Peptides against a protein of PDB entry 3J47. Designs and how they scored, part 76

Target 1, 121 residues: chain A of PDB entry 3J47
Amino acid sequence: IRLTNQLKSLKGLQSKLKDVVEYLDKVINKELPINHTILGKLQDVFNLLPNLGTPDDDEIDVENHDRINISNNLQKALTVKTNDELMVIYISNLVRSIIAFDDLIENKIQNKKIQEQRVKD

## One batch from the design tools (peptide; made by RFdiffusion4, then SolubleMPNN)

Design b2_p22_6_s3 (from b2_p22_6, 9 letters changed)
Fold by OpenDDE base, seed 3:
Structure b2_p22_6_s3 (fold): chain B 121 residues (1-121), chain A 22 residues (1-22)
Amino acid sequence: as target 1 above (121 residues)
Amino acid sequence: SLIEELRKLAEELEKLIEELEK
């Protein structure tokens, strides 16, 4: 039961992250206008993410190392027992930010569809 | 890029899910 609930929660989070990526791809492809509110929330998410993109200067092999470094940095951040309370606060804020971002994306997509229908009509 | 980092994060979550399903 507990493991199943954790798996379900992770799948839900993964789905929301995929929605974010799809939105950003549409913005890059000029299919959707840039929304500064959405981008601001996205920046908040990344500011909360432990340094996913800074290669620690020391170790040599860059390409395969990025996937392992995100997992290792997240795992390392998760394994530091002394920072558990700060980490829980951080993860809670991150999840809240992702949920809020997903809601904004959904609202933006719906608003665009309504406008496109009104112009055809 | 920010998008690539999000894709990497999503991929890591997928791997964690796959490991939990084993």
Scores: peptide ipSAE 0.022, ipTM 0.564, DockQ to the pose 0.558
Fold by OpenDDE base, seed 4:
Structure b2_p22_6_s3 (fold): chain B 121 residues (1-121), chain A 22 residues (1-22)
Amino acid sequence: as target 1 above (121 residues)
Amino acid sequence: SLIEELRKLAEELEKLIEELEK
């Protein structure tokens, strides 16, 4: 039961990240305007990533943390079965940030679709 | 790019999910 719930949560997180990618593709393709509030929330997500899986590593300078190291730390945080309280806190904060971000993205995409439909009618 | 980073993260999560499903 607990493992199944964790798996479902990870699948949900993956889906939300895909939504983020789709949004950014639309912005790059000029299908959606740049929204600084959404981008600010995205920055908040990335600011949390360097600390995932290494909450006790005081030697990691977040400013010097490359993308590969961020990714590796995230993988470590998600694969560790240990009840590391600090890792749980960071993951929880990350998830909350992504959920809030995804909700904003969904709202903006829906609003754009509604506007486009109104122009076609 | 930021979008490529997010794609990599999504792909990594997919791999983790696949491993958990085994």
Scores: peptide ipSAE 0.020, ipTM 0.512, DockQ to the pose 0.555
Fold by OpenDDE base, seed 1:
Structure b2_p22_6_s3 (fold): chain B 121 residues (1-121), chain A 22 residues (1-22)
Amino acid sequence: as target 1 above (121 residues)
Amino acid sequence: SLIEELRKLAEELEKLIEELEK
């Protein structure tokens, strides 16, 4: 149940991110003006993530350096390309949530593999 | 670019979903 709900949330997040990317591509191609659609899509994503801002008791071990780098790069890209402080805040929160979910998912996958190995031994 | 970073995030999520579905 918990894992299924997390998977559903991640699929929802992925879909919204794809929508954001498609919108940005249209803006770059001058097919659409810059508007609050990105913020609206991000808000929709936040509504799909019930645990946004609750520190899950699991110490996010800072060890996944690569994903933190993507988060930092995204934040930097936003600060350079837009003066929309609200957009930066929302995206920063989104990225933090993605990292937290990633760590949780990887831990679950690893635990499953360990359990499967123990059953085979 | 912002778009490229968002694409990377989307791709990482896709990879995670695929691993969970195994």
Scores: peptide ipSAE 0.019, ipTM 0.515, DockQ to the pose 0.475
Fold by OpenDDE base, seed 5:
Structure b2_p22_6_s3 (fold): chain B 121 residues (1-121), chain A 22 residues (1-22)
Amino acid sequence: as target 1 above (121 residues)
Amino acid sequence: SLIEELRKLAEELEKLIEELEK
């Protein structure tokens, strides 16, 4: 049950990302005008991505070997916990940004179709 | 480059989904 719901959510996210790619392809091909609101939301997405992938923060703490081992373990545990909490916040904001972006794309596509139909009439 | 990165992310998600479905 829990895994099924997570899988469904991931499939939804994947579909939204595909929509984003399709939109960007249309913009590059000059089939759609640039929408600065959409691009702003995309920038929000990318600003969050680099912070999710860096395991590198774990390497910096290795060099201070000596007498602070107990305090370092607590600090490390607190740092790991803080990093996990921050990661959840970043992922949540990322997902919200992607959803908002997808909604804007859908609205833009629909509005263009309506305008094209009005010109044919 | 941005579009290619988004495509890569979508592909990675697809792979993860496929692995979870096995």
Scores: peptide ipSAE 0.021, ipTM 0.553, DockQ to the pose 0.526

Design b2_p22_7_s1
Fold by OpenDDE base, seed 2:
Structure b2_p22_7_s1 (fold): chain B 121 residues (1-121), chain A 22 residues (1-22)
Amino acid sequence: as target 1 above (121 residues)
Amino acid sequence: NLLKQLEGLLSQFKDVLEQVDK
């Protein structure tokens, strides 16, 4: 019973992974639009994967070595993309803050001019 | 005070731009 349930769970996971691969292939082939929510969740999954690139796993069968290298390259590519996105967000927030301060300075200058005019009248 | 804060933000922005251009 326990082993059968584990096998069913693994088969279910395998089916879901296949569906994800098929989805990604369709997105790459421009058959489906990019869904950023799905891609974000996939990135989260990859970020939770153990870093398979630690060379200390002495038991890397030669067939697993190519898969590990591909996984590491993919993880690196996803990390770079995430860093670029975070950088854009940071710059955008910084620019918004600068503009807000500039507007505040200008408003204070204008208010001061109005007060000075009222004192002269 | 506000002007100094703006100058600080502009300096940070410049530093970030210099890092991106490298």
Scores: peptide ipSAE 0.036, ipTM 0.643, DockQ to the pose 0.015
Fold by OpenDDE base, seed 4:
Order: C-alpha cells, then sequence, then structure tokens
Structure b2_p22_7_s1 (fold): chain B 121 residues (1-121), chain A 22 residues (1-22)
C-alpha cells in the first residue's frame, strides 16, 4: 500500500514536471508570455523538493552523516542553479518586452512626424 | 554582464518615453 501510493505520487509529479517543461518551452519560443506567478510557484516547488540523494533512513551509520551532508550541499547547489536558470529566462523575456515596446514607441514617434508633415502640406 | 545590458536597455527605454511625452 505505501509503495503503491509513493509510485502514484511520483507519477503525478512526473506529469506535472512534464507540463512545466512544456510551458517553459512555449515561453522560450515566445508562444506564451511569461507569468511571474507561475515562475514563483516553480521556484517554490524546487525549493521544497526533497534531496534526490538522501540514503534511506534505515542505514544511519557515521559514514552516512558525511554522505547526507554532501547530498544536502549538492541539492542546494542544484536548487540555486535551477533558480538562476529560471531567472535568466525571466530576464530574457523582460528584455524582449522592453525592446518590443521601444520599437512601438519609435513607430509612434515616426507616425507623429508623418502626420505633422501632412498638415503642413 | 547581463544586468549591465539590462540597465542600458532600461535607460534607453526611459529616454524614448521622455521623447513621446513632449
Amino acid sequence: as target 1 above (121 residues)
Amino acid sequence: NLLKQLEGLLSQFKDVLEQVDK
């Protein structure tokens, strides 16, 4: 029973992770705008992920304490890396939005100049 | 490096906005 529930939970997590990857791919491909709320929730999920390398609680010998510390440090490093990668994606989309808006403003300025010239003619 | 590039872009954007408001 416990193992079956764990497997079911793992499958659910796998499905959600797949959905996240698909979302990120769409954002990278400019098919969807970035959603700050989604990114924040993703960061929260990654921060809450249990250490993928924690040895099972049943063999706690002194040698395991060093392994647990190494695993925790590795997980922390992976979490930081993931957060940085998500932040880079966020910044990239922000930059794209600013560029697009700048282009829009420049087009409006040009259109205004054209209209002013038409009134003088 | 990326942060510096972003700061430059934001500065340019601000300059353009000021021109539109005139």
Scores: peptide ipSAE 0.025, ipTM 0.538, DockQ to the pose 0.014
Fold by OpenDDE base, seed 3:
Structure b2_p22_7_s1 (fold): chain B 121 residues (1-121), chain A 22 residues (1-22)
Amino acid sequence: as target 1 above (121 residues)
Amino acid sequence: NLLKQLEGLLSQFKDVLEQVDK
């Protein structure tokens, strides 16, 4: 039950994230006007992301002594844990921002469709 | 500037989605 609810919540989050990607793609393709309020909130969320682009320095030179390996493994484990915790906080804030702007995005899409129909008539 | 920022955001977002799918 608890695991199923976590998976359901994660799937819901993934769906909302896809909706944001689709919105941003439409803005990039000039299909929708830029909404600076939405963009500003997204930027705030991304600034809270841990640097996802740090390659896993998995090239820790295998050659170093057993004690250094334990210390490095502990430091790596702590870093991974911290990054995961920060990622969860980031994703939570991202979702909150997406939910807050969902209605605004939908309204803008609808308004554009209505305007395009009026120009064709 | 704005388009470049949007592209950066999309890239970061895709990376997050990929991590969630692992």
Scores: peptide ipSAE 0.020, ipTM 0.536, DockQ to the pose 0.044
Fold by OpenDDE base, seed 5:
Order: sequence, then structure tokens, then C-alpha cells
Structure b2_p22_7_s1 (fold): chain B 121 residues (1-121), chain A 22 residues (1-22)
Amino acid sequence: as target 1 above (121 residues)
Amino acid sequence: NLLKQLEGLLSQFKDVLEQVDK
């Protein structure tokens, strides 16, 4: 029972990871649009990954060094991507705020013109 | 593209502000 449940859980995790890889491949190939919600969740997962880059003092086998470098490069790439996404969101919100402010100014100008016309009459 | 669009928007915004100050 316990072993069967562990195997089932592991198979479930493997299936989910496969789905993620397939999704990423489709996004890279431009077959699917980028979903920012999915990317955010993936970033959260990667942020929870242990830093493979702290070698415990045991002899860094060449394989471990390569894995560490790959992990660090991946983490760096994800951090850069996250920063870029946040920047885009920030700029988009700023632009939206500027547009809203422009509309407010235009409304104020129109209201002033209407008031000036009413005083002349 | 996005930067150019933003520059255009800022230019328009500046034009509107100049009209308000007149």
C-alpha cells in the first residue's frame, strides 16, 4: 500500500513535468501564446528548487560542476525573465495611468469651454 | 515598437498639457 501510493505519486509528478516540458516546447516554437500565469507558477517552482550551486564540501565531480553551472544559468535566466516581465507590467500600468490622466485633462478642457460659453450667454 | 509607442504617447500628453497652460 505505502509503496504503491509513493509510486502513484511519483508517476503523477512525472506526468506533470512532462506536460510542463511539452508546454514550454510549444511556447518556444511559437505554437502557443505565452501564458504569464503559467510562467509565474513555473518561476515559483524554480525558486523553490534547492540551489544546486552550494556544493557541500564533497569533491565536486565534473558532473556536479556542470549541473551546478546549468542550475545557476537556469536560475539566472529565470530571474532575468522575471525582471523583464515585471518591467513590462510596470510600463503597461504607467502607460494606462498616463492615458487616464490625458482623458481627465481633456474632460477638464471641455468643461471649461462649456462654462465659458454659458457665461457669455 | 513599445518604446516608440510610449514616446508617441508622451508626445501627445505633452501637447495636451501645453494646451491646458494656454
Scores: peptide ipSAE 0.023, ipTM 0.550, DockQ to the pose 0.010

Design b2_p22_7_s2
Fold by OpenDDE base, seed 3:
Structure b2_p22_7_s2 (fold): chain B 121 residues (1-121), chain A 22 residues (1-22)
Amino acid sequence: as target 1 above (121 residues)
Amino acid sequence: NLLKQLQDLLSKFKEVLELVDK
């Protein structure tokens, strides 16, 4: 039961993250306009997350030894899919934010696809 | 892997922020 619930929650999160990634790709490709409400909600989530290490963030702020330890613990928790308290807190914040604008993302992508089809007909 | 998806999301979000700042 507990492991099944963790796997179900993780699969749900993976699906929602894919939708957000698809939205960001549409914005990068200039297929959708920048939505400051969506970006602000994502920024609020990322400000609550420890630095997960993007390959290009060589700015490890050496001043926050606590942030490095929290980042390593979160990375380990996400990799191992453990019931780590840090993972629960950060994933709960991420999921709450994504759910709040998921319908907006999907509706914008769909509306754009419909407009592009109508211009080709 | 969930970690890889989060890293991809972060990288794409950073790219979008760089587009907003230009």
Scores: peptide ipSAE 0.085, ipTM 0.701, DockQ to the pose 0.100
Fold by OpenDDE base, seed 1:
Structure b2_p22_7_s2 (fold): chain B 121 residues (1-121), chain A 22 residues (1-22)
Amino acid sequence: as target 1 above (121 residues)
Amino acid sequence: NLLKQLQDLLSKFKEVLELVDK
C-alpha cells in the first residue's frame, strides 16, 4: 500500500513535469506569450532544488579539483544532513508549486487551442 | 527517469530565460 501510493504520487509528478515541459516548448516556439508570473514561480521552484550538478562545462579550474573535491565532499556531507531535512520541505513546496502550475498551464493551453480553432473556422 | 526529466526541464527553462533577456 505505501509503496503503491508513493509510485502513484511519483507518476503524478512525472505527468505534471511533462505538462510544464510542454508549456515551455510552446513558449520557445512562440505559440504562447512569455508569462513572467509563471517564469517567476518556476524560478522559485528551481531555487528550491538542491544544485542538481549541471556539469558547468566552464573549463575553469580543473587544477583546483582536489581542494574543491574535499571541500565539496565535506560541504556535501554537512549539506546532505541539513539538505535531507530541507530537501523534504523543498520537495514538498516544489510539488505544491507544480500542482498550482498545472491549472494555469492547462488553462493557457486550452485557451490557445480555442483561439486556433476560431481562426480556422 | 525523473532526474532526466528535471534536467530537460532545466535546459528548457534556461532557453526560455535566454529568450526573455533578448
Scores: peptide ipSAE 0.064, ipTM 0.698, DockQ to the pose 0.090
Fold by OpenDDE base, seed 5:
Structure b2_p22_7_s2 (fold): chain B 121 residues (1-121), chain A 22 residues (1-22)
Amino acid sequence: as target 1 above (121 residues)
Amino acid sequence: NLLKQLQDLLSKFKEVLELVDK
Protein backbone atom coordinates (compact mmCIF):
# COMPACT_ATOMS: atom_id res chain seq x y z
CA ILE B 1 0.00 0.00 0.00
CA ARG B 2 2.62 2.70 0.97
CA LEU B 3 4.95 1.86 -1.98
CA THR B 4 2.02 1.84 -4.45
CA ASN B 5 0.84 5.23 -3.20
CA GLN B 6 4.39 6.66 -3.48
CA LEU B 7 4.69 5.32 -7.05
CA LYS B 8 1.26 6.77 -7.94
CA SER B 9 2.25 10.17 -6.49
CA LEU B 10 5.57 10.12 -8.42
CA LYS B 11 3.76 9.24 -11.68
CA GLY B 12 1.33 12.08 -11.03
CA LEU B 13 4.24 14.50 -10.52
CA GLN B 14 5.92 13.23 -13.71
CA SER B 15 2.72 13.82 -15.71
CA LYS B 16 2.44 17.38 -14.36
CA LEU B 17 6.09 18.09 -15.23
CA LYS B 18 5.39 16.86 -18.80
CA ASP B 19 2.45 19.28 -19.01
CA VAL B 20 4.80 22.10 -17.94
CA VAL B 21 7.30 21.15 -20.67
CA GLU B 22 4.49 20.98 -23.27
CA TYR B 23 3.26 24.44 -22.21
CA LEU B 24 6.75 25.95 -22.43
CA ASP B 25 7.30 24.43 -25.90
CA LYS B 26 3.97 25.94 -27.08
CA VAL B 27 4.91 29.37 -25.69
CA ILE B 28 8.40 29.21 -27.29
CA ASN B 29 6.81 28.17 -30.62
CA LYS B 30 4.28 31.09 -30.30
CA GLU B 31 1.35 28.61 -30.31
CA LEU B 32 0.23 30.07 -26.96
CA PRO B 33 0.50 33.69 -25.78
CA ILE B 34 2.93 34.46 -22.99
CA ASN B 35 1.16 34.55 -19.64
CA HIS B 36 3.17 36.49 -17.06
CA THR B 37 1.21 34.93 -14.16
CA ILE B 38 2.16 31.45 -15.39
CA LEU B 39 5.80 32.50 -15.91
CA GLY B 40 5.95 33.99 -12.40
CA LYS B 41 4.64 30.72 -10.91
CA LEU B 42 7.15 28.71 -12.98
CA GLN B 43 9.97 30.88 -11.66
CA ASP B 44 8.67 30.29 -8.13
CA VAL B 45 8.65 26.50 -8.72
CA PHE B 46 12.12 26.66 -10.25
CA ASN B 47 13.54 28.67 -7.33
CA LEU B 48 12.33 25.81 -5.10
CA LEU B 49 14.17 23.17 -7.18
CA PRO B 50 17.61 22.13 -5.91
CA ASN B 51 20.50 23.36 -8.06
CA LEU B 52 20.87 20.48 -10.55
CA GLY B 53 24.55 21.44 -11.07
CA THR B 54 24.16 23.52 -14.26
CA PRO B 55 26.73 26.42 -14.19
CA ASP B 56 24.23 28.87 -15.82
CA ASP B 57 22.12 29.29 -12.63
CA ASP B 58 24.26 32.23 -11.37
CA GLU B 59 22.70 34.89 -13.70
CA ILE B 60 19.00 34.39 -12.69
CA ASP B 61 19.51 34.40 -8.89
CA VAL B 62 20.55 38.08 -8.44
CA GLU B 63 17.15 39.75 -7.72
CA ASN B 64 15.65 37.99 -4.63
CA HIS B 65 18.00 37.33 -1.69
CA ASP B 66 15.11 35.86 0.38
CA ARG B 67 14.29 33.28 -2.35
CA ILE B 68 17.95 32.21 -2.56
CA ASN B 69 17.86 31.42 1.16
CA ILE B 70 14.68 29.30 0.68
CA SER B 71 16.24 27.41 -2.30
CA ASN B 72 19.45 26.78 -0.35
CA ASN B 73 17.42 25.53 2.63
CA LEU B 74 15.41 23.18 0.34
CA GLN B 75 18.59 21.90 -1.33
CA LYS B 76 20.11 21.36 2.11
CA ALA B 77 16.93 19.60 3.33
CA LEU B 78 17.01 17.25 0.27
CA THR B 79 20.74 16.47 0.62
CA VAL B 80 20.77 16.08 4.42
CA LYS B 81 18.70 12.97 5.31
CA THR B 82 18.59 14.12 8.96
CA ASN B 83 16.07 16.93 8.38
CA ASP B 84 12.99 14.91 7.31
CA GLU B 85 10.55 17.48 8.73
CA LEU B 86 11.88 20.41 6.66
CA MET B 87 12.08 18.13 3.60
CA VAL B 88 8.37 17.21 3.97
CA ILE B 89 7.37 20.89 4.33
CA TYR B 90 9.35 22.01 1.27
CA ILE B 91 8.21 19.06 -0.89
CA SER B 92 4.59 19.68 0.16
CA ASN B 93 4.84 23.35 -0.89
CA LEU B 94 6.55 22.38 -4.17
CA VAL B 95 3.85 19.78 -4.97
CA ARG B 96 1.04 22.26 -4.18
CA SER B 97 2.67 24.83 -6.49
CA ILE B 98 3.01 22.26 -9.31
CA ILE B 99 -0.63 21.09 -8.91
CA ALA B 100 -1.99 24.65 -8.99
CA PHE B 101 0.22 25.36 -12.00
CA ASP B 102 -0.86 22.23 -13.92
CA ASP B 103 -4.54 23.18 -13.51
CA LEU B 104 -3.73 26.62 -14.96
CA ILE B 105 -1.84 25.09 -17.93
CA GLU B 106 -4.65 22.64 -18.71
CA ASN B 107 -7.24 25.44 -18.59
CA LYS B 108 -5.16 27.55 -21.02
CA ILE B 109 -4.60 24.63 -23.43
CA GLN B 110 -8.33 23.79 -23.41
CA ASN B 111 -9.34 27.42 -23.96
CA LYS B 112 -6.99 27.63 -26.97
CA LYS B 113 -8.43 24.41 -28.49
CA ILE B 114 -11.98 25.76 -28.07
CA GLN B 115 -11.02 29.05 -29.80
CA GLU B 116 -9.38 27.19 -32.72
CA GLN B 117 -12.50 25.02 -33.18
CA ARG B 118 -14.75 28.13 -33.23
CA VAL B 119 -12.62 29.71 -36.00
CA LYS B 120 -12.90 26.54 -38.18
CA ASP B 121 -16.77 26.50 -38.04
CA ASN A 1 15.91 38.03 -23.16
CA LEU A 2 12.46 36.49 -22.42
CA LEU A 3 12.89 33.77 -25.11
CA LYS A 4 16.28 32.79 -23.64
CA GLN A 5 14.78 32.63 -20.13
CA LEU A 6 11.98 30.36 -21.43
CA GLN A 7 14.53 28.10 -23.16
CA ASP A 8 16.61 27.88 -19.99
CA LEU A 9 13.51 27.05 -17.95
CA LEU A 10 12.48 24.40 -20.51
CA SER A 11 15.95 22.81 -20.41
CA LYS A 12 15.85 22.62 -16.61
CA PHE A 13 12.38 21.01 -16.58
CA LYS A 14 13.57 18.44 -19.17
CA GLU A 15 16.54 17.66 -16.92
CA VAL A 16 14.17 17.08 -13.97
CA LEU A 17 12.03 14.79 -16.15
CA GLU A 18 15.09 12.77 -17.17
CA LEU A 19 16.01 12.34 -13.50
CA VAL A 20 12.47 11.08 -12.70
CA ASP A 21 12.48 8.69 -15.70
CA LYS A 22 15.74 6.97 -14.48
Scores: peptide ipSAE 0.019, ipTM 0.587, DockQ to the pose 0.045
Fold by OpenDDE base, seed 2:
Structure b2_p22_7_s2 (fold): chain B 121 residues (1-121), chain A 22 residues (1-22)
Amino acid sequence: as target 1 above (121 residues)
Amino acid sequence: NLLKQLQDLLSKFKEVLELVDK
């Protein structure tokens, strides 16, 4: 039951992300006008997302190898875990924000397809 | 892969922002 619900929630998130990507592609291709309200909400969410990059290992001062490696591995693991936990929270907020615009996005894409068909007939 | 979808979304969002700033 719990695993099935998690998989369903993840599939739901994946579907909503696909819809937003499709919307952005339509905006990039100038098929849809820029909607500053949608873009502003996406920006707000992305500004909250933790850095999804691997922390550049390049700022670890090389000078104390053995005890620092365990502490750094633990700090890195804790940072990664914290980033993953924060990412889930912020993705959940993203999904809530996207759901509020999902009907608007889908309706705009569909209306554009209908208009393109009417111009060919 | 969820991470790949997020990365693609971020890249496309950045491209749209660059279009708004022009």
Scores: peptide ipSAE 0.076, ipTM 0.709, DockQ to the pose 0.086

Design b2_p22_7_s3
Fold by OpenDDE base, seed 5:
Structure b2_p22_7_s3 (fold): chain B 121 residues (1-121), chain A 22 residues (1-22)
Amino acid sequence: as target 1 above (121 residues)
Amino acid sequence: NLLKLLQQLLQQFKDVLEKFDK
């Protein structure tokens, strides 16, 4: 049950990310005008993405063997825990930003379709 | 500048999608 809900939420996020890719392709191709509100939300996403890709700042300088290992292990454990907590906050803000622009993307696509229909009548 | 930013955004979202499809 919990795994199925996580997989469903992940598939929902994947669908929304696909809609973002399609929107960005249309803006790059000049098929849609730039929306500053969507761009602002995408910038919020960008500020969160670099922190999702670094489980590999495991370059804690292993250059001083001889009395700091217990304090550094507690600091490392607290830093890892804090980074994981911050990562959850970042993912939560990312998801909120994605939800907030999804309706704007859909509304813009719909408004363009309505304008194209009005030019054919 | 803005077009280059949008292309970078697009590539990052594609890279994220490819990670979810694996």
Scores: peptide ipSAE 0.017, ipTM 0.494, DockQ to the pose 0.042
Fold by OpenDDE base, seed 4:
Structure b2_p22_7_s3 (fold): chain B 121 residues (1-121), chain A 22 residues (1-22)
Amino acid sequence: as target 1 above (121 residues)
Amino acid sequence: NLLKLLQQLLQQFKDVLEKFDK
């Protein structure tokens, strides 16, 4: 149950990231106008992204360090705990930013469709 | 300039998606 929920949440995040890619592609292709509010939210997402690569580098260092001292275990446990806490905060903020961005894209697409209908009437 | 930025952003998101598909 817990693992299935985590996988479902990850798939949901992947779907939202795909929607972002599709939106950016439409903006690049001039199918949609540039929205500065959307770009600001993207920047917030990107300011988070560099911290997604850091947990794996710290775990690789952790496998090589299996050989020295109780003091290193506490510092390592504190570092791992701090990294895990920072990772959870980071992922939570990233997910919130992506959700807010997805909602903004959807609202913008809907508003454009309404405007295009009003121009055809 | 802005188009190049959007292309870079698009590529970064594609790279992230590819990491989740592995």
Scores: peptide ipSAE 0.017, ipTM 0.472, DockQ to the pose 0.042
Fold by OpenDDE base, seed 3:
Structure b2_p22_7_s3 (fold): chain B 121 residues (1-121), chain A 22 residues (1-22)
Amino acid sequence: as target 1 above (121 residues)
Amino acid sequence: NLLKLLQQLLQQFKDVLEKFDK
């Protein structure tokens, strides 16, 4: 039951992220006007997201010295933990921003579809 | 500038979505 609810919530978040991608694609393609309020809030969240480092920037091959490796592994683990905690806070702010604009995004997408249908009739 | 920002945002969302699909 708890795991199923977490998976359902994650799928809901994935759907909302897909709606944001669809909105951004339409803005890039000049199909929709830029909404500076949405863009500003998204930018604020991304400026706060600690670099979601591609997993490739953390291969500092520190070949040498077992005691330095334990200290570096502990520092890396603390940094990763701090980054994950910050990421959760920022994703939560992103989700709140997405939900707050969901109706606005959907209304703009629908209005565009209605206009395109009226031009084909 | 704005177009580059939108492309960066789009890529970051795609990367996050890809991590959820794995």
Scores: peptide ipSAE 0.018, ipTM 0.492, DockQ to the pose 0.043
Fold by OpenDDE base, seed 2:
Structure b2_p22_7_s3 (fold): chain B 121 residues (1-121), chain A 22 residues (1-22)
Amino acid sequence: as target 1 above (121 residues)
Amino acid sequence: NLLKLLQQLLQQFKDVLEKFDK
């Protein structure tokens, strides 16, 4: 039950993130006008993104001796933990922001699809 | 400038989605 609810919530979040991607693609393609309010809120959300360490930060640590590896492993573990904590905060703020704009984003996409259909008829 | 920002935002969302699909 608890795991199923978490998976359902995660799938819901993934769907909403996909809607944001679709919105951004439509704006990039000039199919929708830029909404500066949405863009500003998305920027606020991205400023809360934990630095999901580039794979490059993991490659730099492979060549240094055992004692440096213990210190780096502790720093990496602390960084991973901090990134996980920041990720939870990020996801929480992301969800709030997406919910707040969900109706606006979906309505804009739908209205555009309806207009494109009306031009083909 | 604005187009580049939108492309960056799009890429970051795709990267987040890819992490949820793994």
Scores: peptide ipSAE 0.018, ipTM 0.460, DockQ to the pose 0.044

Design b2_p22_8_s1
Fold by OpenDDE base, seed 5:
Order: structure tokens, then sequence, then C-alpha cells
Structure b2_p22_8_s1 (fold): chain B 121 residues (1-121), chain A 22 residues (1-22)
């Protein structure tokens, strides 16, 4: 049940991200007008996501021998947990923002396709 | 145009990561 619901949610996210890519292609190709509200919301979310593309190559080799490590391990664990929790919050806000604009994106794409068909007839 | 292409690339990267989890 939980795994199936997670898979369904992830498939939903995949579909919505594809719709956003299609929308951006239409805007880049000047087939649709720029919607600054949609673009601003997308940009805001990506700016809030920690660099998804950098592996943490900041293995800062904390070569620090001796006794301060237990407090640092708890703080590191708390920091990692906090970062994961913040990431979940940011992704959740992203998903909500994408879903909120999905109907608008789909309607604009469909309306444009209908207009292009009517000009060919 | 360049900023839109960048945003598209970022979304495509997220899409790829989501696809890798499926």
Amino acid sequence: as target 1 above (121 residues)
Amino acid sequence: TSELERLKQEIQELLKKVEELL
C-alpha cells in the first residue's frame, strides 16, 4: 500500500514535469506568450532546492583526531536530518506549485493546438 | 531565452532523477 502510493505519486510528478518541459519548449519557441507568474514560481522553487547536481564533493576531510567527535556526529546527524526535512518541504511546495499551474499549462497548450488546426483547415 | 533554457535544463534534470527512481 505505502510503496504503491509512493510510486503513483512519483508517476504523477513525472507526468507534470513533462508538461512543464513541453510548456517551456512552447515559450522558448515563441509559440506561447511568457507567463511571468509560472516562470517566477518555477525559478523560486529551483533556487530553494539544494544543488541536486553536485554530489557533495565537499567531503571536507575533517581530519580532526580526538574527543570532540561525539557532539559533532550528533550535530551532523541533526543537520542532515534538518536538511532532508527542509528538502521534503521544498519538494512538496514545488509539487504543489506545479500541480496548481498544470491545468493552466495544459489548457494553453490545447487551445494553441486547436487554433493551429483551425488555421490549416 | 538563455534563462528559459537553463530553467528547462534544471527541470529535465529533475525529470531524469524522478525517472531513475521509477
Scores: peptide ipSAE 0.095, ipTM 0.722, DockQ to the pose 0.134
Fold by OpenDDE base, seed 3:
Structure b2_p22_8_s1 (fold): chain B 121 residues (1-121), chain A 22 residues (1-22)
Amino acid sequence: as target 1 above (121 residues)
Amino acid sequence: TSELERLKQEIQELLKKVEELL
């Protein structure tokens, strides 16, 4: 039961991260307008994550010590696979943050597709 | 554009780590 719930949470996170990548590709390609509310929520998610892939951010601002500890614990949970409970807690918080704007992402993509179809007709 | 590409790369790296856990 516990392991099945963890696997389900990870699969949910995987699906929602793919939706976010698709959204960002649409924004990068100028197919969708920049939405600062969505980007701000994504930044809030990453502020809870260790910098996954920038070796140059040695500017750990002393004011974020609690967020850095959370970030390091998440990195350890994701890399070491030893603390399933911490992993589930952090992934559940990330998934909750992503779900809070996923409908907005999907609706914007759909509305843009509908508008492009109406301009071609 | 550079910040969006950075954000995309971070999400892709997180996605890869999640896939390695599955």
Scores: peptide ipSAE 0.099, ipTM 0.715, DockQ to the pose 0.145
Fold by OpenDDE base, seed 2:
Structure b2_p22_8_s1 (fold): chain B 121 residues (1-121), chain A 22 residues (1-22)
Amino acid sequence: as target 1 above (121 residues)
Amino acid sequence: TSELERLKQEIQELLKKVEELL
């Protein structure tokens, strides 16, 4: 139950992030006007996200003793887990923030599609 | 335009990470 609800929330977030990408593509292509309020709030959201650094600091210095590697791997695993748990919390807050704009973004995208159809008739 | 492309890229990276968790 809890895992299924988390998975549904993440799928919801995935859908909303795709809608935001579609919105940004339309703004980049000058199909929609720039909305500084939306863009400012998106920036604020990203500033609140933990550094989504790739763990490309796999400088596994392969050169120090098995016990230090186990302790470092456990600390890395705990850090990764903590980062993943924090990421889920930040993602949940992000989802709440994005949902508040979702209706506005979708309505603008849809209204533009309707206007483009009306110009072809 | 460059700021919008950057913001788009940041969202796409976040989307990719969400997809990796699913």
Scores: peptide ipSAE 0.104, ipTM 0.737, DockQ to the pose 0.139
Fold by OpenDDE base, seed 4:
Structure b2_p22_8_s1 (fold): chain B 121 residues (1-121), chain A 22 residues (1-22)
Amino acid sequence: as target 1 above (121 residues)
Amino acid sequence: TSELERLKQEIQELLKKVEELL
């Protein structure tokens, strides 16, 4: 039950992030006006996200001996776990922020589509 | 424009990481 709810929440986040990308593309293409309130809130979210380590940092530590590996693996496991736990907290805050603007974004997109249809007719 | 493109790139990177977790 809890894992299924977490997976469902993460799938919901994925969908909402795609909607935000689509919104930003429309703003970049000048199809929608710049909303500084939305952009400021999105920027605040990213400033809170921990540096989600690049996968390439895993290749640099392969050359140093087995005993450093256990302490580094525990510290890395704790760091990865901490990064994952922090990521979940920040993702949860991101979701709350995105949900607060979801209706606004969707309404803006729909209103623009309706206006473009009315200009073609 | 450059700031919006940067923000878009950051969101796309986050989206990619969310997809890797699924």
Scores: peptide ipSAE 0.115, ipTM 0.748, DockQ to the pose 0.138

